# Peptides against a protein of PDB entry 4GMN, part 49

Target 1, 375 residues: chain A of PDB entry 4GMN
Amino acid sequence: RYANITLLALVTLASIGTDFQETLVKGNQGSRESPISAADEEWNGFDDADGDAMDVDQKSSSGEDQEEDYEEIDVKEDDEDDDDDSITSEMQADMERVVGADGTDDGDLEDLPTLRELIQTAVPQLIRLSNLPIDSDESLTIQSHALSALNNISWTISCLEFANGENANIHNAWYPTAKKIWRKTILPILEADSADLKLATQVTSLAWAVARVLHGETPTDGNPHRKFISLYHSSKQQAGGNSNSIEEPEDPFQGLGVKCIGVVGSLAHDPAPIEVNREVGVFLVTLLRQSNNVPPAEIVEALNQLFDIYGDEELACDKEVFWKDGFLKHLEEFLPKMRTLTKGIDKRTQPELRTRADEALLNLGRFVQYKKKHA

## One batch from the design tools (peptide; aimed at target 1 N28 L112 W155)

Design b2_p20_1_s3 (made by RFdiffusion4, then SolubleMPNN; from b2_p20_1, 16 letters changed)
Fold by OpenDDE base, seed 3:
Parts: C-alpha cells; structure tokens; sequence
Structure b2_p20_1_s3 (fold): chain B 375 residues (1-375), chain A 20 residues (1-20)
C-alpha cells in the first residue's frame, strides 16, 4: 500500500516533469510574440565572410515529373476534445504566469509555483528516495522511479536557455539543487561500483541533464569524469562479451555510451580545471581515432562536445589543451572518415541519425576551417 | 512579458526523458 502510493507519486512527478515542459512550450506558442528563436547563437567563431560555395556538382538527373495526383486526404478534424486532464490547474496557472512573467532577477519562483514545488519540495524527497539502502526489490523499484523522476525534471530544466542571463530566476533556484543531486544522488551511485547497466544508464542520463546546466561548475570532487570514462569503457566490454540481445535502444542516441560522452563533455566546459578538460578532450579525440569501432551516434555526440568545449578561442582550454595537444590535426584527419561514416548511414532506416551526422560533418568542416584561420 | 527562452535543440534533448 505505501509502496504503491510512493510509486504512483514518483510516476506522477516524472510525468509532471514532462508535462511542465509541454506547458512551457504551449505557453510560449500561445504568446503571439515571434516564435522563440532557438538561440541563434551565431557560433561566435563562424564569420560567414568567405562563402566558398563548394560547387556540389548537381548532376541534374532529369527525373520525369510524374504528377502523382496527391488526393487531398480530407483529414476530418475530429474535434476529439481530448480533455488532457494531465495539466493540473496549478500547471495552467504556471503557464499563464510564464507568458506573463517579467524576469525579476530575485531567484524567487513566486510566478512559477509548480516549478518551485518541484525544486524545493519534490526533488529533495526524490534525492532521499534515490539514496535508500537497497534491501528489497521494492527499494530497488523506488530508487529506479526516483531516478526517473529526477531525470525528467532535470532534463526539462536543462531545456531552458540559461546563457546570457536568460531565465536567471530558474537557474538560480535550480543551481543549488542540481549540485545537491550531483553530490547526494549521482556520486554515491557512481562510487557503489554497481554492475547494473540499467542503474548506470539511469544515473548517467541524470548526470548529463545536471551537467548540461552546471557545466564546468559541476563539483569535481572524486574526479567524476574519470568514473564516466571508466563506465564508458566497461559498458563496451560488457556489450562485446554478451552477444545476447541487450536491446540496443531503438534510438541510437539513448545508449549509455552517448550519455557518458554527453556527461564528460559537459563537465569539461570552462571553468573546469584544465586537467579535467585535457583528460576529457583526449578521451573524445581518442574516440574519433578509433571511430571504426564506435557507434555513429557516439561520434556525433563526441564531435558536438568537442565543438562546444573548444569553440571559444579566448578560453584557457584553447591554448593549454586544444593547440598544445594538437587536436586540430586529429579533427582534420577525421574529416574524411566522418564523410564516409555519414554516407554509410541509411537515410531510410535511420533518418534522425543521418540528419545529425550530416550536421556534425558540416560543423566539423567549418570548425576545422575556423581553427585554421585562428592558428 | 518575455516568454521563457528554450535551449537550442530542446526537442532533441527532451528525448532523454523516460516515459512511464
């Protein structure tokens, strides 16, 4: 009875973490102001000045215009009044307030009561539940659900823009709680050295969500980057030994390897210690060198992390790691391999993986060109 | 009032949530 109520509460908190994001998106769409430009962070390094249009020889295959008469499928708008009873009256009130919030810099979530209660009331309980001694299948189930709820909340919050002081009130409320999740949930589980790949995947997903907000300000105590690098290698050794169907996640980007790369990449951002940055940078560059044995999704993630870490030439890691350890040469040598890898992905069976690989290939070419101009 | 700005590629990031 108590277990079922606890599990229902954990499922509800995990769902609220999902629905809150949808509420934020719907609220942002309902405000007739211009679609939130996904931050056109002009990647400050790409001066678009030299439009060397690579002459992609468009071999004009004159495919005959078969006028396929697209029968206008009269999609009857069945007004299914799906009373999506999922949005609580409090979440609706938060949506109305989000559309109507002046960013008061005070860190007070007064205008976001549901988010406030998630951060201040729910998350501290979830941290406690994730840290219970495992003495039964029930306690293991509670831990798993608590980690899932923390994951959904943390990912939802990590989908907010915090650069340039955006959402500073939410950032300031979340930041101490994110550090608490790291120190009280993530580190203890990583230190327990569990052979449970499910638990490792859950904690690594949560760690990535947390590290996406904390970046190089993530607590470096106990060298967590080395633990995630070790977990990456251990996961590869286990997958290689058991030819049994560990159901590869249907999404290539949901794999433990991608999550490990995402965590360590996020941990390596400024103001991370230069030695942490170096160890992560060397790990990522080593994946590119070993790319023949690395899943394409992990290569895409490793490239994106390298761009994000080393995109700014004013950072100490550019001089002390990127240039000093000769990363440009490794990226340039990888460019033809990336073209081959990307072309090898079937657009029909893996359209998303192909799109992200095409983007990462484009960005790699641009990044190499940028770094050569700034050498 | 200014809407809450979302991170770049937020829709892709949301795929890291778990469904129940």
Amino acid sequence: as target 1 above (375 residues)
Amino acid sequence: KKPIKLAKDYEYLLLRRVDF
Scores: peptide ipSAE 0.492, ipTM 0.928, DockQ to the pose 0.646
OpenDDE base, seeds 1, 2, 4, 5: peptide ipSAE 0.483, 0.490, 0.489, 0.489; ipTM 0.927, 0.927, 0.929, 0.926

Design b2_p20_1_s4 (made by RFdiffusion4, then SolubleMPNN; from b2_p20_1, 15 letters changed)
Fold by OpenDDE base, seed 5:
Structure b2_p20_1_s4 (fold): chain B 375 residues (1-375), chain A 20 residues (1-20)
Amino acid sequence: as target 1 above (375 residues)
Amino acid sequence: KKPIKLDKDFEYLLLLRQDF
């Protein structure tokens, strides 16, 4: 009885975190009149207006348009009007307020009651439930659902802009709670050194969502970056040995390797200790050097993290790590390999992976050119 | 209505979200 009520409450909290994210998505898409062609998001470090547009001579090889007449399989969408009334009018109103809040009110979460209750009431209970002694399959199930709910809430909050004082009220409310999730949920699970790859994937996903907000202010106690690097290597050793491939997630970006890269990249941002930054930077650059045995999605994430970490030349890590450890040479040597890797991804079978690889290749070319001008 | 400034990578973040 208590288990079923707790499970239902955890599923409901995970769903609320999901629906909140989906509402943020729909709200953002509805505000974008045109799909921003993913091509025009310039890497933020290039605010220097020297617009020497290199004319890349697009030799249009006219490949003949074979119009393969794909028969429209008229899949009758049975309009099951699933009145999924899951989005409460209060949650929609909170979403509209979060969308509409001119960030001028350093106000408390008074105007965001659902978000306030999620942060102040739900998350502390989820932290407690995630940290219960594991003594039964029921306690494992409760921990898993508590981690899923924390993951969904943390990812949703990590989708908010916090740069330049945007959403400062939400940031200020979330920040101490995010540190509490890190110290009370993430670290204890990482220290338990469980061979459970499902639990490791859940905690790593949660750690990424939390670290995307905390960045280099993530607590460095116990060197968590080394634990995630170790987890990355351990996951590769297990995948190579057992023909029970944990079904590679259909989405290449859902892999534990990608999540480990995302966590350690986020942990390495300023103001992270220079030695933490160095260890992460060396790990990421080493993946590029060993790229023949690295999944393409992990290469994409490792590149994005390298751009974000070393994009600002005013940061101490640029001089003390990037230039000192000779990262530019490794990035330049990787550029032809990235072109080959990206071209090897089938646009038909893996369109998203191809798009993200094309973007990362473009950004790598730009980043290498930028760093060469500032050498 | 100013849209929420979502993180620029918001579309990418959707791909990174595992539905558990």
Scores: peptide ipSAE 0.258, ipTM 0.853, DockQ to the pose 0.679
OpenDDE base, seeds 1, 2, 3, 4: peptide ipSAE 0.259, 0.256, 0.252, 0.255; ipTM 0.854, 0.856, 0.851, 0.856; seeds 1, 2 fail the geometry check

Design b2_p20_2_s2 (made by RFdiffusion4, then SolubleMPNN; its pose is not in this set)
Fold by OpenDDE base, seed 3:
Structure b2_p20_2_s2 (fold): chain B 375 residues (1-375), chain A 20 residues (1-20)
Amino acid sequence: as target 1 above (375 residues)
Amino acid sequence: MDWFKEARNSRQKLITYVPP
């Protein structure tokens, strides 16, 4: 009884976190679809060029018109709009306030009661549940669901813009909680050195979501970047041994390798210690050099992290790492490889991966030109 | 601003979640 109620509550909290994410993504897409006025650039017509050629003949055969009368089974799609009433009217109202809050002042989380209860009441319980002694299959299940709920909540919050002081109230409420998730949930699981790839994937996803908000202010206790780099390498060794039985996630960006890159990239942002930045930067550049044995999604993420870390010449890491360690040369040498890699991705079977690779290739060319101009 | 700094800020964030 108590286990089922706890499980249902954890599933509900995970669902809420997903539904919040979807609505924040839709809201942020809707605000960016300000119609770029299609300026009527008169498409000057294609010129009529003449050319001739040729005849080829051939023949005949008469195969019979079997009119098989396929009865259109009018499958009435009963659109049972299962209005998955998972989103309470209070959650929807909080989401609308978060998405619609263009520039309102230092408002307390008092105006966001559902988000407040998630951060202040639910997350501390989820942290507690994720830290239960693992002594049974039930405790493993509870940990997994608690990590899923923490993941979805943390990802949702990481979708908010915090640049320029936007959502400062949410940032200020989340920041101490994010540090608590890091220190109390993420670090203990990483220190347990479990061979469980499922648990490793869950904790690394959570770590990425948390690190996307904390960046270089993520606690450096115990060199977590080295733990995630080690986990990246360990995951590749395990996959190489059992190449037939690990169903690659349907989404190539949900892979443990991508998540490890996302975490360490986020950890290396300013104001991270220069040595942390260097170790991560060298790791990412090394992936590009070894790209023949690296999944395309991991290359895309590694490039994206390099652009985000080193995209500002005013940061100490630009001079002390990017230029000093000669990263520009490695990026230039990688351009032709990235073109080949991107062209090798089938648009029909992997449309998202191809789109993200085309974007990363475009950005790589642009980034190299930018860095050459600012040398 | 350099067009690359602007393009960096406009980049779509990759989002990952666990479906319920």
Scores: peptide ipSAE 0.027, ipTM 0.683, DockQ to the pose 0.130
OpenDDE base, seeds 1, 2, 4, 5: peptide ipSAE 0.022, 0.025, 0.022, 0.023; ipTM 0.675, 0.678, 0.677, 0.677

Design b2_p20_2_s4 (made by RFdiffusion4, then SolubleMPNN; its pose is not in this set)
Fold by OpenDDE base, seed 3:
Structure b2_p20_2_s4 (fold): chain B 375 residues (1-375), chain A 20 residues (1-20)
Amino acid sequence: as target 1 above (375 residues)
Amino acid sequence: PDWYSIGRNSRFPLYVYKPK
């Protein structure tokens, strides 16, 4: 009984985190419809020349149309109004306020009671549940669900804009809790050095969500970037040995490798220590150099992280790492490889991966030109 | 930065667990 109620509560918290995220993403999309000026770049039609239409005369075998009278099975759409009552009216009101509110700078969530209860009451319990001693299949299940709920909440919050003091109240309330998740949930699991790839994937997803808010202010104690780089390499060694049914995640961006890159990239942002930035930058550039053995989704994420880390020339990492360690040369040498990689992705079978690779390729060209102009 | 073709902040992948 207690276990089932706890599991139901954890599933509900995970669902709430998902639904809250979908609502915030929809709200943010509505405000950021900057008109993409359709630059009518005249598609200069390439004159595809005279290729001989070979007349393959294949015969008209008249197969008789047997009109099999498919009885229209009147599948009554039972409108099971699955009133997914997962979103309370209070949660909806909080979501609407988060999308619309000029945040107060005080970190007060008085106007966001559901979000306050999630951060102040639920998250501390989820941290506790994620740190239970694993002594049974039940405790393992509870940990997994607690990590999933923490992941969804953390991802949701990481989708809020915090630039220019936007949502400062939520940022200020979340920031100490995010550090607590990092220190109490993420670091202990990383230090346990578990061979469980499922657990590693869950904790790395959570770590990325947390690091997307904390960036270079993520606690550097115990060099967590090196742990995630190690986990990246270990995951590749394990995948290479079991040629069998590790169900590759249907989404190429849900892979542990992508998540490791996302974490370490986020950790390397200013004001990260220059040596942390260097180690991550060298790791990311090394992936590009070894791109023949790296999944396309990981290359896309590695490029995006490099752009986000080194996009500002005023940052200390530009002079002390990017220019000093010669990263521009590696990016320029990678540009033709990226064109080949992107063209090799089938638009029909992997449309998202192709779109994101086309975007990353375009940004790589622009980034190289930018850096050459500012050299 | 003006050199970006697409603003990174508008299209982050979301790595959320959807319960079945």
Scores: peptide ipSAE 0.085, ipTM 0.747, DockQ to the pose 0.110
OpenDDE base, seeds 1, 2, 4, 5: peptide ipSAE 0.039, 0.028, 0.093, 0.085; ipTM 0.733, 0.701, 0.745, 0.746; seeds 1, 2, 4, 5 fail the geometry check

Design b2_p20_3 (made by RFdiffusion4)
Pose (drawn by RFdiffusion4):
Structure b2_p20_3 (pose): chain A 285 residues (1-30, 108-237, 251-375), chain P 20 residues (1-20)
Amino acid sequence: RYANITLLALVTLASIGTDFQETLVKGNQGDLEDLPTLRELIQTAVPQLIRLSNLPIDSDESLTIQSHALSALNNISWTISCLEFANGENANIHNAWYPTAKKIWRKTILPILEADSADLKLATQVTSLAWAVARVLHGETPTDGNPHRKFISLYHSSKQDPFQGLGVKCIGVVGSLAHDPAPIEVNREVGVFLVTLLRQSNNVPPAEIVEALNQLFDIYGDEELACDKEVFWKDGFLKHLEEFLPKMRTLTKGIDKRTQPELRTRADEALLNLGRFVQYKKKHA
Amino acid sequence: SKLALNEDAMRDAEHNLVHF
């Protein structure tokens, strides 16, 4: 039963996690009662995956169970985070998912992040899941072991298809949990790291630049948020952004539209937003 | 009813989903 009974179940649950994304797209061209697949994924499939993700690992075989369990959690969390939850959008699905997303973080992402050593493959897997979960949690994400510090250190140390880089993952997840209403100091650290990435953009891969700019625009674009005054202005983030604007223009033009297009067009949008961003705040004390 | 979708997240998901 081993090869069939356990691994097959996980790989299939993960595929179900992947393909539910197509239901969302096709459904649009036309209490999760209307989405039983999603209802079953959250209420039934996910609790067992959290359990499997936790357990040793005493042996290599259970090393594979953990990995596959993390793959399924990843695919489900990613597909769910492909929904618009800003404002009142998709509120039914948000309430069904949010507590579970908190559990995945506390019971899965956090204990694994507690034992630093040793894997890169696994370190990559947890960051990908944590990024998916934090894209829904948005600073409501738990601040316990000061996880942003660990993902920040993971970025620099793992320095030794542009958007699949682990560094991009570290930027996204730390950037997502630093939105309001996060601890103002957690926000200060994450914001400082994201801005430092620009000041020292001399060697940062272009995709990581685009993600850092998107994360910053996503965080400090509301003057009513305490962190806009408490960090963005208190630490003068505006100067580095104004200084980075010329540097950003040359690197964008440094990208071959023909090889490859997506990064180029994506970076064009970031400089465009970067310019508009430098104006809006320039207008606000 | 229809659902709102986050296009940026969908793009990122394309790069982050695990496939077999």

Design b2_p20_3_s1 (made by RFdiffusion4, then SolubleMPNN; from b2_p20_3, 14 letters changed)
Fold by OpenDDE base, seed 5:
Structure b2_p20_3_s1 (fold): chain B 375 residues (1-375), chain A 20 residues (1-20)
Amino acid sequence: as target 1 above (375 residues)
Amino acid sequence: MKLKLDEEALEQGKYWRVTY
């Protein structure tokens, strides 16, 4: 009885976190008349000034249109209108208030009761449940569901803009709670050194969501970046040895390797200690050097993290790490390899991986040019 | 004013949801 009620409550909290994210996505899409093709977020550098568009003369090779007559398999989608009224009118109103709030009210989540209860009431219980002694399959299940609920809540909150004092009330409420998740849930699980790859994947996903908000202000106690780098390497050794391939998730971006890269990238942002930044930057650049043995999705993520970490030339890490450790040379040497890698991805079988690789290739070219101008 | 959402977080977030 207690277990089933606890599990149902944990599933419900995880669903609330998911539904909240979906409504944020819909609210953002409904604000842009055109679906921004994921292709239009070009990294333009941080400098507004020199819009010298290098006209790359794409010589249009006219490939002849072979009209392959794809027989339209009329898959009757049975519209089972499962009106999953899962989004309560209160959650919808909170999401509308989140999306609509002029960020002038500094302190009180009074106008955001659902988000307040998630942060103040639910998360502290989820942290408690994630720290239960593991003595049964039931306690393992409770921990897994508590981590999933924390993951979904943390990811949803990480989708809010916090730059320039936007959503400061939410940020101020979340920040101490995010640090509490890190110290009380993430670190103890990472320190337990469990061979459980499922648990490691769950905690790494949660760690990324938390680190996307905390960045370089993430607690550095026990050098967590080194633990995630070690986890990355350990995951590669295990995948190579056991023919029990944990089925690589159908989405290449769900892999534990991508997760580890995202966490350590986020941890390396300013104001991270310069040695943490260096160790992460060297790790990421080393993946590019070893790209022949690295999944394409991990290369894409490692590039994006490198752009975010080293995009601002005013940051101490630009001078003390990027330039000092000669990262530009490695990025420039990687550019032709990235072109080959990207062209090797089949657009038909892996459209999303191809799109994100094409974007990362474009951004790599721009980033290298930017850094060469500011050398 | 519509909240500026972290679009990269939104785009990544579709990947990180645990659905049941």
Scores: peptide ipSAE 0.150, ipTM 0.828, DockQ to the pose 0.722
OpenDDE base, seeds 1, 2, 3, 4: peptide ipSAE 0.102, 0.028, 0.032, 0.095; ipTM 0.804, 0.702, 0.555, 0.792; seeds 1, 2 fail the geometry check

Design b2_p20_3_s2 (made by RFdiffusion4, then SolubleMPNN; from b2_p20_3, 14 letters changed)
Fold by OpenDDE base, seed 1:
Structure b2_p20_3_s2 (fold): chain B 375 residues (1-375), chain A 20 residues (1-20)
Amino acid sequence: as target 1 above (375 residues)
Amino acid sequence: MKLKLDERALEEGKYFRVKY
């Protein structure tokens, strides 16, 4: 009885997380439909009013071509080095104030009551349920549903923009909770070294959703990037041996391999330790070198992660990893292989995979050209 | 409040949600 109520509550929370995301998507689309005001241009019918042809005379005034001699005004470039250093100090002080408030200002989510209740009330209970001892099929079912609910909530939140201080109130409310999901739910399941590929897929999906917000600030305890790399390799070895089709998800992007790439890519973003970044970068570049044996969806994800990690030249990982380990050469050598791979995807049977591969190919060409200019 | 959405996150996140 209690288990069935708990399962129903978990299914309901997972559904709320999904419905909330669909509501966010619809709310964003509805704002691009600015109603074209039907300006009722009342097409005032062409009233055929016979208005008389007034014969206004062609007076041919021959205005003479005055050649205005444009004197070249020698504009002296007065290099007034206005050292307007003054604006930087106040903006820096406001940025420091936002970082120092470890205060969960519970007020910041007043306008978002559903999101507040998901973060503050639901997620702590889901973390608790995911940490139950697994001693029965019932406890395993509860864990699976708790992970599914955490996954849907975390994915919904990861669809918000957080760059440049966008949604900072939501980021600040989510950030400590996301770290708690990582430390209390994700890490213990990864440490248990279970042969359960279903559980591994669930925890990896959740880990990606969490790591997409935390990036390089994701807790490095126990080297989680190496565990996801190991999980990637283990999943490939199992798929090659037993023709018990793990039902390859109908969607190529839902595969455990794609999820592992997405997690480790997200973990490698600044401010990740340079050695974490290097190990992930080498893993991703190695997938491109071995692309003949890698699913196209995993190649697309590996490329996207490489662009996101190494897109900024001001980051320490650009100099210390990208240039130092010669990644540009590997990306350039991969361009002709990516063109062949993308052309090999049937647009009729796999339209989305083809679209995402065409985009990744375009971005690879641009990225290689960008990096060659900044070499 | 209109929440700013990451369009790439939406395209990726569409696939990773568990549907019941």
Scores: peptide ipSAE 0.249, ipTM 0.861, DockQ to the pose 0.805
OpenDDE base, seeds 2, 3, 4, 5: peptide ipSAE 0.053, 0.241, 0.245, 0.236; ipTM 0.713, 0.860, 0.860, 0.854; seed 5 fails the geometry check

Design b2_p20_3_s3 (made by RFdiffusion4, then SolubleMPNN; from b2_p20_3, 12 letters changed)
Fold by OpenDDE base, seed 4:
Structure b2_p20_3_s3 (fold): chain B 375 residues (1-375), chain A 20 residues (1-20)
Amino acid sequence: as target 1 above (375 residues)
Amino acid sequence: MKLKLDEEALRQGRYWLVRY
């Protein structure tokens, strides 16, 4: 009983995180679509036409009256489902206020009660549940669901623009909580050195969502970038050994390798320690050098991370890592390989991977030209 | 306050949601 209620609540919190993202997306789209007039499609009622009355015959047989007294088991339908709709409705109303307000009103987090409760009430409980001692399949399931809920919430919040002081109220509320998720959930799981690839994939997805907001301000305690680099290499060794198809995730971008690259890339942004930046930069550049053995989606992610980390020439990492370690040469040498790789992706079977590879190739050419001009 | 969305974040983030 208590387990099922806890699991239901964790599924609900994960669904709330999904619905929040969907509502954000719909609201951002609705601001570009002029209201297409809801044409009144009149629901034409089904006309109950012609039932021909076929006269099927009489036969009389008289069999006896055994009155078996079926006790009517009054199955009380416990209408337990009504309470979930209330939170979703409040969240929708919060999102409508947030998306529909073209107004310059600096709505405090007070104007976002559902988002406030997610950050201030739900996330602290999810952190607690993700840290339960694993002593049963039930505790493992609770941890997995708590990580899924934290993932959905963290990803949804990471879809907000925070650059140039946008959404600063949400950023300020989330930032200490994101650091708490990192220190209390992510680091302990990474330190446990579990052989569970499912758990590793969940924590890496969550770590990426958190690191996309914290960037180089992500706590460097215990060198988490090295743990994710190690996890990347370990995942490749396991995939190569067993001809058991670990079902390649239907989406090439959902692979653990892409997630590891996304995390370590995010961790390497300014103001990350130069040593952390260097180790990540060398890892990413090494993937490009070894591209014949690297999935195209991981190459795309590694390129995007390199552009984001080293795009600003005013940052210490540009001088102390990018130029000092000769990354421009490696990027330039990779250009012809990236052209070949991108052309090898079938647009019909992998349209998204091809589009993202075409974009990354274009950006690589621009980035190399930019860096050559600013040398 | 209209929540400004990071379109690239949305493009990446949609795939990372756990759906039940």
Scores: peptide ipSAE 0.278, ipTM 0.889, DockQ to the pose 0.784
OpenDDE base, seeds 1, 2, 3, 5: peptide ipSAE 0.223, 0.271, 0.255, 0.229; ipTM 0.872, 0.885, 0.882, 0.872; seed 1 fails the geometry check

Design b2_p20_3_s4 (made by RFdiffusion4, then SolubleMPNN; from b2_p20_3, 14 letters changed)
Fold by OpenDDE base, seed 4:
Structure b2_p20_3_s4 (fold): chain B 375 residues (1-375), chain A 20 residues (1-20)
Amino acid sequence: as target 1 above (375 residues)
Amino acid sequence: MKLKLDERALEEGRYFRVRY
């Protein structure tokens, strides 16, 4: 009973995080009905398939026809479904205030009660639930759902623009909470060195969402960038050894490798320590050099991260890492390989991967030209 | 206040949400 209520609440919080993002998107797009393809991946509930019906043939005897008058207990179906609609309605009302106000009113987080409750009330509980001692399958399930809810909330918040002081109220509310997620949820799971690739994928997805807001201000305690680099390499070794298809995620960009690259790239942004930036930069450039053995989606992500990290010539990492370690040469040498890689992607079978690869190739050419001009 | 969205963040973030 308590487990099921906790799981339901965690599913509801994860759904709220999703619906909040969808409402943000709908509101920002205005009247451009581009159908978000809801990939309705139907939640295939647990097929309890293995009910081996032991046909216990117990023959037992002829007991008498006592007509016990079963009083028809009129079980009122209490429509417990009404309470979920209330939170969705409040969230929708918050989103209408956020999206509909073309006005310069610096709406405080007070004007966003649902987002406030997500950050201030829900996330602290999710952090607690993600840190439960794993002593049962139930506690593992609770941790997984808590990580999923944290992931959805963190990704949704990471979709807000925070550059140039945009959404500063939300940024200021989220920033300490994001650091708390990092220190209390992400780091302990990464330090436990679990062989659980599912858990590693969940924590890496969450880590990317958090690191996309914190960037180089992400806590460097315990060298998390090295842990994600190690996880990247370990994931490649496991995939190569077992011909058991770990079902390559149908989406090439959902792979653990892409997520690891996204995390370490985000961690390497200014004001990250130059040593952290260098180790990440060398890792990313090494992937490009080894591109024959790297999935195209990981190459696309590694390029995007390199552009974001080294796009600004005023940053210390440009002089102390990019130029000093000769990254321009490696990017220039990679251009013909990227053209070949991108052309090898079938537009019919992998349209998104092809589009993102065409964009990354275009940006690589522009970036190399930019850096050559500013040399 | 119209929440300005990072379009690139939206494109990346759409994929990483867990749907139940």
Scores: peptide ipSAE 0.182, ipTM 0.836, DockQ to the pose 0.789
OpenDDE base, seeds 1, 2, 3, 5: peptide ipSAE 0.095, 0.173, 0.173, 0.178; ipTM 0.781, 0.832, 0.834, 0.832; seeds 1, 2, 3, 5 fail the geometry check

